# Peptides against a protein of PDB entry 4IGA: the designs that were tried, part 1

Every score and structure here is a prediction.

Target 1, 116 residues: chain A of PDB entry 4IGA
Amino acid sequence: KRVLIVDDAAFMRMMLKDIITKAGYEVAGEATNGREAVEKYKELKPDIVTMDITMPEMNGIDAIKEIMKIDPNAKIIVCSAMGQQAMVIEAIKAGAKDFIVKPFQPSRVVEALNKV
Structure headers, positions and changes below count from the first letter of each chain, unless a header shows other numbers.
Peptide ipSAE is a variant of ipSAE made for these designs: the mean of its two directions, with the distance scale d0 fixed at 1.0 Angstrom where the peptide's residues are scored. Compare it only between designs on the same protein; published cut-offs may not carry over.
A fold fails the geometry check if it doesn't show the stated peptide or something in it is severely misdrawn.

## One batch from the design tools (peptide; aimed at target 1 Q84 Q85 V88)

Design b1_p8_1 (made by RFdiffusion4)
Pose (drawn by RFdiffusion4):
Structure b1_p8_1 (pose): chain A 116 residues (1-116), chain P 8 residues (1-8)
Amino acid sequence: as target 1 above (116 residues)
Amino acid sequence: PPMWTETV
């Protein structure tokens, strides 16, 4: 399965890419903010996206809304420090299929990739 | 704010 990794932190993108490839998935590309995420999603058409929330330019909620418009069947797992109830509700309402709060353990990322 | 405690 091809995965687009979306996060403005170079270190997080690096660690997620490492976990996803070692778990048997193919890293399809990376994006560093919400607008790029929508741009890459259109270009790459990944099977799954990992999505941060707090990003410059456009946040993860808006990027989720943008990708769900491009593709109503997009499969998105949020991976964010913004683990408040309101944010989870908002991400799920926007169309994300799963939510992982940072700091996270790597096995949770794997089960989220499988789940979608 | 309250933190999320449930598995999604």

Design b1_p8_1_s1 (made by RFdiffusion4, then SolubleMPNN; from b1_p8_1, 5 letters changed)
Fold by OpenDDE base, seed 4:
Structure b1_p8_1_s1 (fold): chain B 116 residues (1-116), chain A 8 residues (1-8)
Amino acid sequence: as target 1 above (116 residues)
Amino acid sequence: MELHTEEV
């Protein structure tokens, strides 16, 4: 399966790339904000998306909503420091399949990838 | 420290 990594932090994208690759998944591409995420989703048609929430230009919730309009079957795993209940609920309502709170263990990301 | 993740 191919994964689109969405995070404004370069170090986080690198970390996720390492985890995803070591778990036997392919990195389809990267995006640094929600607008890029939507564009890259259309371009790359990834099987899975890892989605940050707090990003410039377009936040992760709005990106989830836009991706779900493009592909109602999109598999989106949120990876965010904003693990408060309200944000989790909003991500689920938007269409996210899982929510990983930062900081996280690599095994948690692998578990999420395997479940979606 | 187990970082609690909410399974959706």
Scores: peptide ipSAE 0.035, ipTM 0.634, DockQ to the pose 0.187
OpenDDE base, seeds 1, 2, 3, 5: peptide ipSAE 0.032, 0.034, 0.031, 0.031; ipTM 0.629, 0.630, 0.647, 0.621

Design b1_p8_1_s2 (made by RFdiffusion4, then SolubleMPNN; from b1_p8_1, 4 letters changed)
Fold by OpenDDE base, seed 5:
Structure b1_p8_1_s2 (fold): chain B 116 residues (1-116), chain A 8 residues (1-8)
Amino acid sequence: as target 1 above (116 residues)
Amino acid sequence: GPLHTEEV
């Protein structure tokens, strides 16, 4: 399966890319904000998206909503430091399939990838 | 410790 990695932090994208590839998944591409995420989703049609929340231009919640409009079957895993109950609820309502709180263990990311 | 995941 192919994964689109969305995070404004280059370091985090690098970490996720390492975990994803070592787990046997393919990286479809990267996005650095929510606007890019929506564009890349349309372009690449990935099987899975890892989605940060706090990003410039467009935040992760709005990006989830826009992606779900174009593909109601999108498989989006949130990966964010914003792990408050209210934020988790908003992500779920928007359409996220899982929510991973930063900092995370690599095994939890792999588990999320395998379950969606 | 802190929660690290919220599975849907």
Scores: peptide ipSAE 0.037, ipTM 0.666, DockQ to the pose 0.240
OpenDDE base, seeds 1, 2, 3, 4: peptide ipSAE 0.036, 0.035, 0.038, 0.036; ipTM 0.662, 0.667, 0.672, 0.670; seed 3 fails the geometry check

Design b1_p8_1_s3 (made by RFdiffusion4, then SolubleMPNN; from b1_p8_1, 6 letters changed)
Fold by OpenDDE base, seed 4:
Order: structure tokens, then C-alpha cells, then sequence
Structure b1_p8_1_s3 (fold): chain B 116 residues (1-116), chain A 8 residues (1-8)
């Protein structure tokens, strides 16, 4: 399966890329904000998206909503430092399949990838 | 250190 990694932090994208590839998944591409995420989703048609929430231009919640308009079957895993109940609820309502709170263990990301 | 994850 191919994964689109969305995070404004280059370090986080690098970390996720390492985890994803070591788990036997392919990285379809990367996006640094929600607008790029929507564009890349259309272009790459990934099987899975890892989605940060706090990003410039367009936040992760709005990106989830836009991706779900493109593909109602999109498999989106949120990966965010904003693990508050309200944010989790908003992510679920937007269409996310899982929510990983930063900081995370690599095994948690692998579990999420395998489950969706 | 349990890193909090919420399964949806």
C-alpha cells in the first residue's frame, strides 16, 4: 500500500517515512500543508494518508474534509500533538480512521497502517 | 512511557 505523508515539519515527515518504509509500505509522496495534501491526494491517489492537524495554509481537519469529498473511502490516520478530546471528535467527524497523538512509538503507527 | 493513542 502507498502512503501520503502530510506534516509541516520536515523532521516528522522523515520519521514517518522511515517507519512506513520499514513496515513494508511505500511512500507515495509528501505534503507540507492541507492544500498540498488535497492536491497530492488527487495526483497520487494514495491508499493511506497520515495527516497532521496544525499546519499553515490549510489545517488537517479541513484537509480531511476536502479529501473525503474527493474520495469518501479515503483512509486517513491523524498524527498530531493536539490529542485533546475535542480535536479527536472533530477528526472522527471529518472522516479520520485513527488518531495518533505525538509523541508516538513507531509500533503505534504500524498498528494504525495495518488496521485501516 | 505510554504514548497516548486514541483508536477511533
Amino acid sequence: as target 1 above (116 residues)
Amino acid sequence: MELHTEEI
Scores: peptide ipSAE 0.033, ipTM 0.617, DockQ to the pose 0.185
OpenDDE base, seeds 1, 2, 3, 5: peptide ipSAE 0.028, 0.029, 0.029, 0.024; ipTM 0.619, 0.621, 0.620, 0.580

Design b1_p8_1_s4 (made by RFdiffusion4, then SolubleMPNN; from b1_p8_1, 4 letters changed)
Fold by OpenDDE base, seed 1:
Structure b1_p8_1_s4 (fold): chain B 116 residues (1-116), chain A 8 residues (1-8)
Amino acid sequence: as target 1 above (116 residues)
Amino acid sequence: MEMHTEEV
């Protein structure tokens, strides 16, 4: 399965890339904001998306909503430092399949990848 | 800080 990694932080994209590849998944591509995420989803048609929330240009919630318009079957895993109940609820309402709070263990990301 | 993980 191919994963699109979305995070404004280069170090976080690097971490996720390492976890994803070591778990036997392919990295389809990377995006640094929600606008790029939507564009890359259209282009790459990944099987899974890891989505940050707090990003410039377009936030992760809006990106989830736009991706779900493109593909209602999209498999989006949120990875965010914003683990507040309100944010989780908003992400789920937008269409996210899982919510991982930063900082996370690599095993938690792998579990999420395997479950969606 | 407890890792709060919520599954749907």
Scores: peptide ipSAE 0.032, ipTM 0.647, DockQ to the pose 0.251
OpenDDE base, seeds 2, 3, 4, 5: peptide ipSAE 0.030, 0.029, 0.030, 0.028; ipTM 0.644, 0.640, 0.638, 0.631; seed 3 fails the geometry check

Design b1_p8_2 (made by RFdiffusion4)
Pose (drawn by RFdiffusion4):
Structure b1_p8_2 (pose): chain A 116 residues (1-116), chain P 8 residues (1-8)
Amino acid sequence: as target 1 above (116 residues)
Amino acid sequence: PLNADDVL
C-alpha cells in the first residue's frame, strides 16, 4: 500500500517513513503542511495518508477536509501532539479514520495502517 | 483533563 506522510517536522517524517517501509508499506511521498498535503494527494493518489495537525499555512483539520473533498474515500490516520478530546472529535468529524497521539509507540502506527 | 482516551 502507498502512504503519503504529512508533517512539518523533518525528524517525524523521517521516523514515520522508516516505520512504514519496514512494516511492508510503500512510502509514496511526503508533504510539509496542509496545502502541500492536498497538492500531493491529488498528484500521488495514495492509499493511506498520515496526518499531523499543527502545521504552518494550513493545519491538519483543514487538510483532512480538503482531501475528503478531492476523494470521499480517502483513508487518513492522524498522528499529532494535539491529543485533546476536542481535537480528536474534530479530526474524526472531518473524516480521519484513526488518531495516534505523540509521543507514540511504533506498533500503533502499524495497526493503524492495517486497519485502513 | 479530557483527552483521546475519552473518545477512542

Design b1_p8_2_s1 (made by RFdiffusion4, then SolubleMPNN; from b1_p8_2, 3 letters changed)
Fold by OpenDDE base, seed 3:
Structure b1_p8_2_s1 (fold): chain B 116 residues (1-116), chain A 8 residues (1-8)
Amino acid sequence: as target 1 above (116 residues)
Amino acid sequence: MLTAEDVL
């Protein structure tokens, strides 16, 4: 399966890429904001998306909503420091399949990838 | 699969 990684932090994209590839998944591509995420989803047709919330240009919640309009079957895993109940509920309502709170263990990302 | 019940 191919994963689109969406995060404004280059370090976080690098960390997720390492976890994803070591777990036997392919990285389809990367995006640095929600607008790029929507564009890359259309271009790459990934099987899974890892989505940050706090990004410039377009936040992760809006990116989830736009991706779900394109593909109602999209498999989106949120990965965010914003683990408050209200934000998790908002991400679920937008269409997210899982929510990983930063900082995370690599095993938690692998479990989400395997279950989504 | 995450549900609202998993958070509330």
Scores: peptide ipSAE 0.040, ipTM 0.682, DockQ to the pose 0.127
OpenDDE base, seeds 1, 2, 4, 5: peptide ipSAE 0.036, 0.025, 0.024, 0.028; ipTM 0.669, 0.657, 0.641, 0.660

Design b1_p8_2_s2 (made by RFdiffusion4, then SolubleMPNN; from b1_p8_2, 3 letters changed)
Fold by OpenDDE base, seed 2:
Structure b1_p8_2_s2 (fold): chain B 116 residues (1-116), chain A 8 residues (1-8)
Amino acid sequence: as target 1 above (116 residues)
Amino acid sequence: GLDASDVL
């Protein structure tokens, strides 16, 4: 399966790319903000999206909502330091299938990829 | 999938 990685932090994208590829998934592409995420989703039609929340241009919640308009069956895993209950609920309402709080263990990402 | 009840 192919994964679109969305995070404004280059380090985090690199980390997720390493975890995803070592787990046997393919990286479809990367996006550095919510607007790019929506554009890349249209272009690449990935099987799974990992989505940061706090990003410039467009935040992750808005990006989830826009992607869900494109594909109501989108499989989006939030990966964010914003792990407050209110944010998790907001992500679920937007359409996220899972929520990983930063900092995370690689196994947690793999579990999410396998279950969505 | 993730449910709201999972975070309550």
Scores: peptide ipSAE 0.023, ipTM 0.625, DockQ to the pose 0.124
OpenDDE base, seeds 1, 3, 4, 5: peptide ipSAE 0.020, 0.020, 0.019, 0.021; ipTM 0.564, 0.568, 0.554, 0.589

Design b1_p8_2_s3 (made by RFdiffusion4, then SolubleMPNN; from b1_p8_2, 3 letters changed)
Fold by OpenDDE base, seed 4:
Structure b1_p8_2_s3 (fold): chain B 116 residues (1-116), chain A 8 residues (1-8)
Amino acid sequence: as target 1 above (116 residues)
Amino acid sequence: GLTAKDVL
């Protein structure tokens, strides 16, 4: 399966890329904000998206909503430091399948990839 | 997927 990685932090994208590839998944591409995420989703049609929340241009919640308009079956895993209940609920309402709170262990990401 | 108990 192919994964689109969305995070404004280059270090986080590198970390996720390492986890994803070591778990046997392919990285379809990267996006650095929510607008790029929507564009890349249209272009690449990945099987899974890892989605940050706090990003410039367009935040992760809005990106989830836009991706769900494109593909109601999109498999989106949120990866965010914003792990408070209200944000988790908002992400799920937008269409996210899982929510991983930063900082995380690699196994948590792998579990999410395998479950969505 | 994420369940209600996982969220709440």
Scores: peptide ipSAE 0.027, ipTM 0.576, DockQ to the pose 0.126
OpenDDE base, seeds 1, 2, 3, 5: peptide ipSAE 0.026, 0.023, 0.024, 0.034; ipTM 0.597, 0.610, 0.591, 0.621; seed 5 fails the geometry check

Design b1_p8_2_s4 (made by RFdiffusion4, then SolubleMPNN; from b1_p8_2, 3 letters changed)
Fold by OpenDDE base, seed 1:
Structure b1_p8_2_s4 (fold): chain B 116 residues (1-116), chain A 8 residues (1-8)
Amino acid sequence: as target 1 above (116 residues)
Amino acid sequence: GLTASDVL
């Protein structure tokens, strides 16, 4: 399966790319904000998206909503430091399938990838 | 190998 990685932090994208590839998944591409995420989703048609929340241009919640308009069957895993209950609920309401709180263990990401 | 993320 092909994964689109969305995070404004280059280091985080690199970390996720390493985890994803070592787990046997393919990286479809990367996005650095929510607007790019929507554009890349249209372009690449990935199987899975990892989505940060706090980003410039467009936040992750809005990006989830826009992607779900494009593809109601989108498989989105949130990966964010903002793990408070209200934010988790908001992400799930928007359409996310899972929510991983930063900092995370690689196994947690792999579990999420395998579950969606 | 990676054990945990060090970035928020």
Scores: peptide ipSAE 0.027, ipTM 0.613, DockQ to the pose 0.046
OpenDDE base, seeds 2, 3, 4, 5: peptide ipSAE 0.026, 0.023, 0.024, 0.022; ipTM 0.618, 0.596, 0.594, 0.582

Design b1_p8_3 (made by RFdiffusion4; failed a check: a repeat of another design)
Pose (drawn by RFdiffusion4):
Structure b1_p8_3 (pose): chain A 116 residues (1-116), chain P 8 residues (1-8)
Amino acid sequence: as target 1 above (116 residues)
Amino acid sequence: PLNADDVL
């Protein structure tokens, strides 16, 4: 399965890419903010997206809304430090299929990729 | 405080 990794932190994108490829998935590309995420999603048409929330330019909630418009069947797992109830509700309402709070353990990322 | 465990 091809995965687009979306996060403004170079280190997080690096560690997620490492976890996803070692778990048997193909990294399709990376994006560093919400607008790029929508741009890459259109270009790459990944099977799954990992999505940060706090990003410059456009946040993860808006990027989720943008990708769900491009593709109502998009499969998005949020991976964010913004683990408050309100943010989880908002991400799920926008269309994300799963939510992982940072700092996270790597096995949770794997089960989220499988789940979607 | 309320967090992700109250939803998931």

Design b1_p8_3_s1 (made by RFdiffusion4, then SolubleMPNN; from b1_p8_3, 3 letters changed; failed a check: a repeat of another design)
Amino acid sequence: MLTAEDVL

Design b1_p8_3_s2 (made by RFdiffusion4, then SolubleMPNN; from b1_p8_3, 3 letters changed)
Fold by OpenDDE base, seed 5:
Structure b1_p8_3_s2 (fold): chain B 116 residues (1-116), chain A 8 residues (1-8)
Amino acid sequence: as target 1 above (116 residues)
Amino acid sequence: MLTAKDVL
């Protein structure tokens, strides 16, 4: 399965890339904001998306909504420091399948990848 | 979200 990694933080993309690849997934591509995420989703047609929330240009909630318009079956895992109940509810309402709070253990990401 | 590792 191919994963699109979406995070404005280069370190976080690197970390997720390491986790994803070690778990036997392919990295389809990377995006640095929500607009790029939507564009890359259309281009790459990934099987899974890891989505940050707090990004420039377009936030992750809006990116989820736009991706869900393109593909209602999109498999989006949120990965965000904004683990507040309201944000989790908003992300799930937007169409996310899981919500991983930063900082996270690599195993938590692998479990999410395997379950979506 | 920017992390401490991206700033350093």
Scores: peptide ipSAE 0.037, ipTM 0.640, DockQ to the pose 0.037
OpenDDE base, seeds 1, 2, 3, 4: peptide ipSAE 0.036, 0.031, 0.036, 0.035; ipTM 0.632, 0.644, 0.628, 0.628

Design b1_p8_3_s3 (made by RFdiffusion4, then SolubleMPNN; from b1_p8_3, 3 letters changed)
Fold by OpenDDE base, seed 2:
Structure b1_p8_3_s3 (fold): chain B 116 residues (1-116), chain A 8 residues (1-8)
Amino acid sequence: as target 1 above (116 residues)
Amino acid sequence: GLDASDVL
């Protein structure tokens, strides 16, 4: 399966790319903000999206909502330091299938990829 | 999938 990685932090994208590829998934592409995420989703039609929340241009919640308009069956895993209950609920309402709080263990990402 | 009840 192919994964679109969305995070404004280059380090985090690199980390997720390493975890995803070592787990046997393919990286479809990367996006550095919510607007790019929506554009890349249209272009690449990935099987799974990992989505940061706090990003410039467009935040992750808005990006989830826009992607869900494109594909109501989108499989989006939030990966964010914003792990407050209110944010998790907001992500679920937007359409996220899972929520990983930063900092995370690689196994947690793999579990999410396998279950969505 | 993730449910709201999972975070309550």
Scores: peptide ipSAE 0.023, ipTM 0.625, DockQ to the pose 0.124
OpenDDE base, seeds 1, 3, 4, 5: peptide ipSAE 0.020, 0.020, 0.019, 0.021; ipTM 0.564, 0.568, 0.554, 0.589

Design b1_p8_4 (made by RFdiffusion4)
Pose (drawn by RFdiffusion4):
Structure b1_p8_4 (pose): chain A 116 residues (1-116), chain P 8 residues (1-8)
Amino acid sequence: as target 1 above (116 residues)
Amino acid sequence: SFLEDATP
């Protein structure tokens, strides 16, 4: 399965890419903010997206809304430090299929990739 | 279920 990794932190993108490839998935690309995420999603058409929330330019909530418009069947797992109830509700309402709060353990990322 | 690990 091809995965687009979306996060403005170079270190997080690096560690997620490492987890995803070792778990048997293919890293399809990376994006560093919400607008790029929508741009890459259109270009790459990944099977799954990992999505940060707090990003410059456009946040993860808006990026989720943008990708769900491009593709109503997009499969998105949020991976964010913004683990408040309101943010989870907002991400799920926007169309994300799962939510992982940072700091996270790597096995949770794997089960989220499987789940979608 | 999504809120089990969420902060208030």

Design b1_p8_4_s1 (made by RFdiffusion4, then SolubleMPNN; from b1_p8_4 with E4K T7S)
Fold by OpenDDE base, seed 5:
Structure b1_p8_4_s1 (fold): chain B 116 residues (1-116), chain A 8 residues (1-8)
Amino acid sequence: as target 1 above (116 residues)
Amino acid sequence: SFLKDASP
């Protein structure tokens, strides 16, 4: 399965890439903001998306909503430091399948990848 | 700058 990694932080994308590849998944591509995420989703048609929330240009919640318009069956795993109850609810409402709070253990990401 | 490796 191919994963689109969305996060404005290069180090986080690198970390996720490492986790994803070690878990046997392929990295379809990367996006650094929500707008890019939407465009990359259209282009790459990944099987799974890891989505940050706090990003420039377009935040992750809006990106989720836009991706869900493109593909209502999109499998989006949120990965964010904004683990407040309200944000989690908002992400799920937008269509996210899981919500991983930063900082996270690699195993948590792998579990999410395997379950979506 | 919102953290890395450390939770569930």
Scores: peptide ipSAE 0.036, ipTM 0.670, DockQ to the pose 0.070
OpenDDE base, seeds 1, 2, 3, 4: peptide ipSAE 0.028, 0.027, 0.028, 0.028; ipTM 0.655, 0.656, 0.658, 0.662; seeds 2, 4 fail the geometry check

Design b1_p8_4_s2 (made by RFdiffusion4, then SolubleMPNN; from b1_p8_4, 3 letters changed)
Fold by OpenDDE base, seed 5:
Structure b1_p8_4_s2 (fold): chain B 116 residues (1-116), chain A 8 residues (1-8)
Amino acid sequence: as target 1 above (116 residues)
Amino acid sequence: DFLKDASP
């Protein structure tokens, strides 16, 4: 399966890329904000998306909503420091399949990838 | 602003 990694932090994208690759998945591409994520989703048509929430230009919640308009069957895993109850609810309502709170353990990401 | 993890 191919994964689109969305996070405004280069080091986080690098870490996720390492985890995803070692778990046997392919990295379809990267996006640094929500607007770019939507564009890359259309372009790359990935199987899975890892989505940060706090990003410039467009946040992750809005990106999820836009991607779900494009593909109602999109498999989106949120990875965010914004683990508050309200934010988790918003992400799930928007269509996220899982929510991983930062900081996280690599095994948690792998479990999410394998589940979707 | 928010904390992010370090690579293992």
Scores: peptide ipSAE 0.029, ipTM 0.647, DockQ to the pose 0.051
OpenDDE base, seeds 1, 2, 3, 4: peptide ipSAE 0.026, 0.029, 0.028, 0.027; ipTM 0.634, 0.645, 0.648, 0.633; seeds 2, 4 fail the geometry check

Design b1_p8_4_s3 (made by RFdiffusion4, then SolubleMPNN; from b1_p8_4, 3 letters changed)
Fold by OpenDDE base, seed 5:
Structure b1_p8_4_s3 (fold): chain B 116 residues (1-116), chain A 8 residues (1-8)
Amino acid sequence: as target 1 above (116 residues)
Amino acid sequence: DFLKDALP
């Protein structure tokens, strides 16, 4: 399966890429903000998306909503430091299939990838 | 459980 990695932090994208590839998944591409994420989703048609929340241009919640309009079956895993109950609820309402709070263990990401 | 695991 192919994964689109969305995070404005280069280090976080690098970390996720390492975890994803070591788990046997392919990285379809990367996006650095929500607008880019929507565009890349259309272009790459990934099987899974890892989505940050706090990003410039367009935040992760809005990106989830836009991707779900494009593909109601999109498999989006949120990966964010914003792990407050209200944010988790908003992500689920937007269409997220899982929510991983930063900082995280690699096994948590792999579990999410395998389940969505 | 997704919610259980996601919530701090």
Scores: peptide ipSAE 0.035, ipTM 0.663, DockQ to the pose 0.418
OpenDDE base, seeds 1, 2, 3, 4: peptide ipSAE 0.033, 0.030, 0.031, 0.033; ipTM 0.659, 0.652, 0.649, 0.657

Design b1_p8_4_s4 (made by RFdiffusion4, then SolubleMPNN; from b1_p8_4, 3 letters changed)
Fold by OpenDDE base, seed 5:
Formats: sequence, C-alpha cells, structure tokens
Structure b1_p8_4_s4 (fold): chain B 116 residues (1-116), chain A 8 residues (1-8)
Amino acid sequence: as target 1 above (116 residues)
Amino acid sequence: SFLKFASP
C-alpha cells in the first residue's frame, strides 16, 4: 500500500517516512500543508494518508474534509500534537479513521497502518 | 505552537 505523508515539519515527515517504509509500505509522496495534501491526493491516489493538523495555508481538519469530498472511502490517520477531546471528535467527524497523539511510538503508527 | 515530536 502507498502512503501520502502530510506534515509541515520536515523532521516529522522524515520520521514517518522511516517508520512507514520499515513497516513494508511505500511512500507515495509528501505534502507540507493542507492545500498540497488535497492536490497530492488527487494526483497520487494514495491508499493511506497520515495527516498533521496544525499547518499553514490549510489545516488538517479542512484537508480531511476536502479529501473526503474527493474520495468518501479515503483512509486517513491523523498524527497530531493536538490531542484534546474536541479535536479528536472533530477529526473523526471529518472522516479520519484513527488519531495518533504526538509524541508517539513507532508501533502505534504501524498498528494504525495495518488496521485501516 | 505545539511540539511536533515522536519516539525514535
């Protein structure tokens, strides 16, 4: 399966890429904000998306909503430092399949990838 | 504004 990695932090994208590839998945591409995420989803048609929330231009919640308009069956895993109850609920309502709070353990990401 | 970090 191919994964689109979305995060404004280069370090985080690098870390996720390492986890994803070591778990046997392919990285379809990367995006640094919500607008890029929507564009890359249309272009690459990934199987899974890892989505940050706090990003410039367009935040992750809005990106989830836009991707769900494109593909109601999109498999989106949120990875965010914003682990408040309200944000988790908002992400799930928007269409996210899982919510991983930063900082996280690599095994938590792998578990999410395997379940979606 | 929030720390973006993960375990190695």
Scores: peptide ipSAE 0.036, ipTM 0.682, DockQ to the pose 0.057
OpenDDE base, seeds 1, 2, 3, 4: peptide ipSAE 0.035, 0.035, 0.043, 0.034; ipTM 0.686, 0.691, 0.717, 0.690; seed 3 fails the geometry check

Design b1_p8_5 (made by RFdiffusion4)
Pose (drawn by RFdiffusion4):
Structure b1_p8_5 (pose): chain A 116 residues (1-116), chain P 8 residues (1-8)
Amino acid sequence: as target 1 above (116 residues)
Amino acid sequence: STITILPE
């Protein structure tokens, strides 16, 4: 399965890419903010997206809304330090299928990829 | 899977 990794932190994008490829998934591309995420999603049409929330330019909530418009069947797993109840509700309401709070353990990323 | 929510 092809995965787009979305996060403004170079280190997080690096560690997620490492976990996803070792778990047997193909990294399709990366994006560093919400607008790029929508741009890459259109270009790459990935099977799954990992989504940070706090990003410059456009946040993860808005990027989720933008990708669900491009594709109502988009599969998105949020991976964010913003683990408050309100943020989880907002991400799920926007269309994300799963939510992982940072710092996270790597096995949770794997089960989220499988789940979607 | 259970989603963890952080306390405020």

Design b1_p8_5_s1 (made by RFdiffusion4, then SolubleMPNN; from b1_p8_5, 3 letters changed)
Fold by OpenDDE base, seed 4:
Structure b1_p8_5_s1 (fold): chain B 116 residues (1-116), chain A 8 residues (1-8)
Amino acid sequence: as target 1 above (116 residues)
Amino acid sequence: MEIEILPE
């Protein structure tokens, strides 16, 4: 399966890329904000998206909503420091399949990838 | 699927 990684932090994208690749998944591409995420989703048609929430231009919640308009079957895993109950509820309502709180263990990301 | 939530 091919994964689109969405995070404004280069370090986080690198970390996720390492985890995803070591788990036997392919990295389809990267996006640094929600607008790029929507554009890259259309271009790459990934099987899975890892989605940050707090990003410039367009936040992760809005990106989830726009991706779900493009593909109602999109498999989006949120990966965010904003693990408050309200934000988790909003992400799930938007269409996210899972929510991983930062900081995370690599195994938690692998479990999410395998379950979506 | 169990979702992680930070305690307030």
Scores: peptide ipSAE 0.032, ipTM 0.659, DockQ to the pose 0.792
OpenDDE base, seeds 1, 2, 3, 5: peptide ipSAE 0.026, 0.027, 0.031, 0.030; ipTM 0.613, 0.621, 0.654, 0.654

Design b1_p8_5_s2 (made by RFdiffusion4, then SolubleMPNN; from b1_p8_5, 4 letters changed)
Fold by OpenDDE base, seed 1:
Structure b1_p8_5_s2 (fold): chain B 116 residues (1-116), chain A 8 residues (1-8)
Amino acid sequence: as target 1 above (116 residues)
Amino acid sequence: MEIEILEE
């Protein structure tokens, strides 16, 4: 399966890329904000998206909503430092399948990839 | 699926 990685932090994208690749998934591409995420989803049609929330230009919640308009079957895993109940509720309501709080263990990401 | 949350 092919994964689109969305995070404004280059270090976080690198970390997720390592985890995803070592788990036997392909990295379809990367996006640095929610607008790029929507554009890349439309272009690449990935099987899974890892989505940050706090990004410039367009946040992850809005990106989830726009991706779900493109593909109601989209498989989006949120990866965010904002693990508050309100944010989790908003992400799930937007259409996210899982929510991983930063900092995370690599195994937690692999479990999410395997289950969505 | 259990979602891990940070409590404030």
Scores: peptide ipSAE 0.030, ipTM 0.633, DockQ to the pose 0.820
OpenDDE base, seeds 2, 3, 4, 5: peptide ipSAE 0.024, 0.024, 0.029, 0.029; ipTM 0.589, 0.573, 0.630, 0.619; seed 2 fails the geometry check

Design b1_p8_5_s3 (made by RFdiffusion4, then SolubleMPNN; from b1_p8_5, 3 letters changed)
Fold by OpenDDE base, seed 5:
Structure b1_p8_5_s3 (fold): chain B 116 residues (1-116), chain A 8 residues (1-8)
Amino acid sequence: as target 1 above (116 residues)
Amino acid sequence: MKIEILPE
């Protein structure tokens, strides 16, 4: 399966890429904001998306909503430092399948990838 | 936002 990695932080994208690749998944591409995530989703048609929330241009919640308009079957895993109940509820309401709070263990990402 | 993974 192919994964689109969405995070404004280059270091976080690098870490996620390492985890995803070591778990036997392919990296379809990367996006640095929510607008780019929507564009890359249309272009690459990934099987899974890892989505940050706090990004410039367009935040992760809005990106989830726009991706879900494109593909109601999209498999989006949120990966964010903003693990408050309100944010988790908003992400799930938007269409996310899982929510991983930063900092996280690699195994938690692999579990999410395997479950969606 | 940028917060590190556990552990190294």
Scores: peptide ipSAE 0.028, ipTM 0.582, DockQ to the pose 0.059
OpenDDE base, seeds 1, 2, 3, 4: peptide ipSAE 0.024, 0.025, 0.034, 0.024; ipTM 0.595, 0.614, 0.672, 0.587; seed 3 fails the geometry check

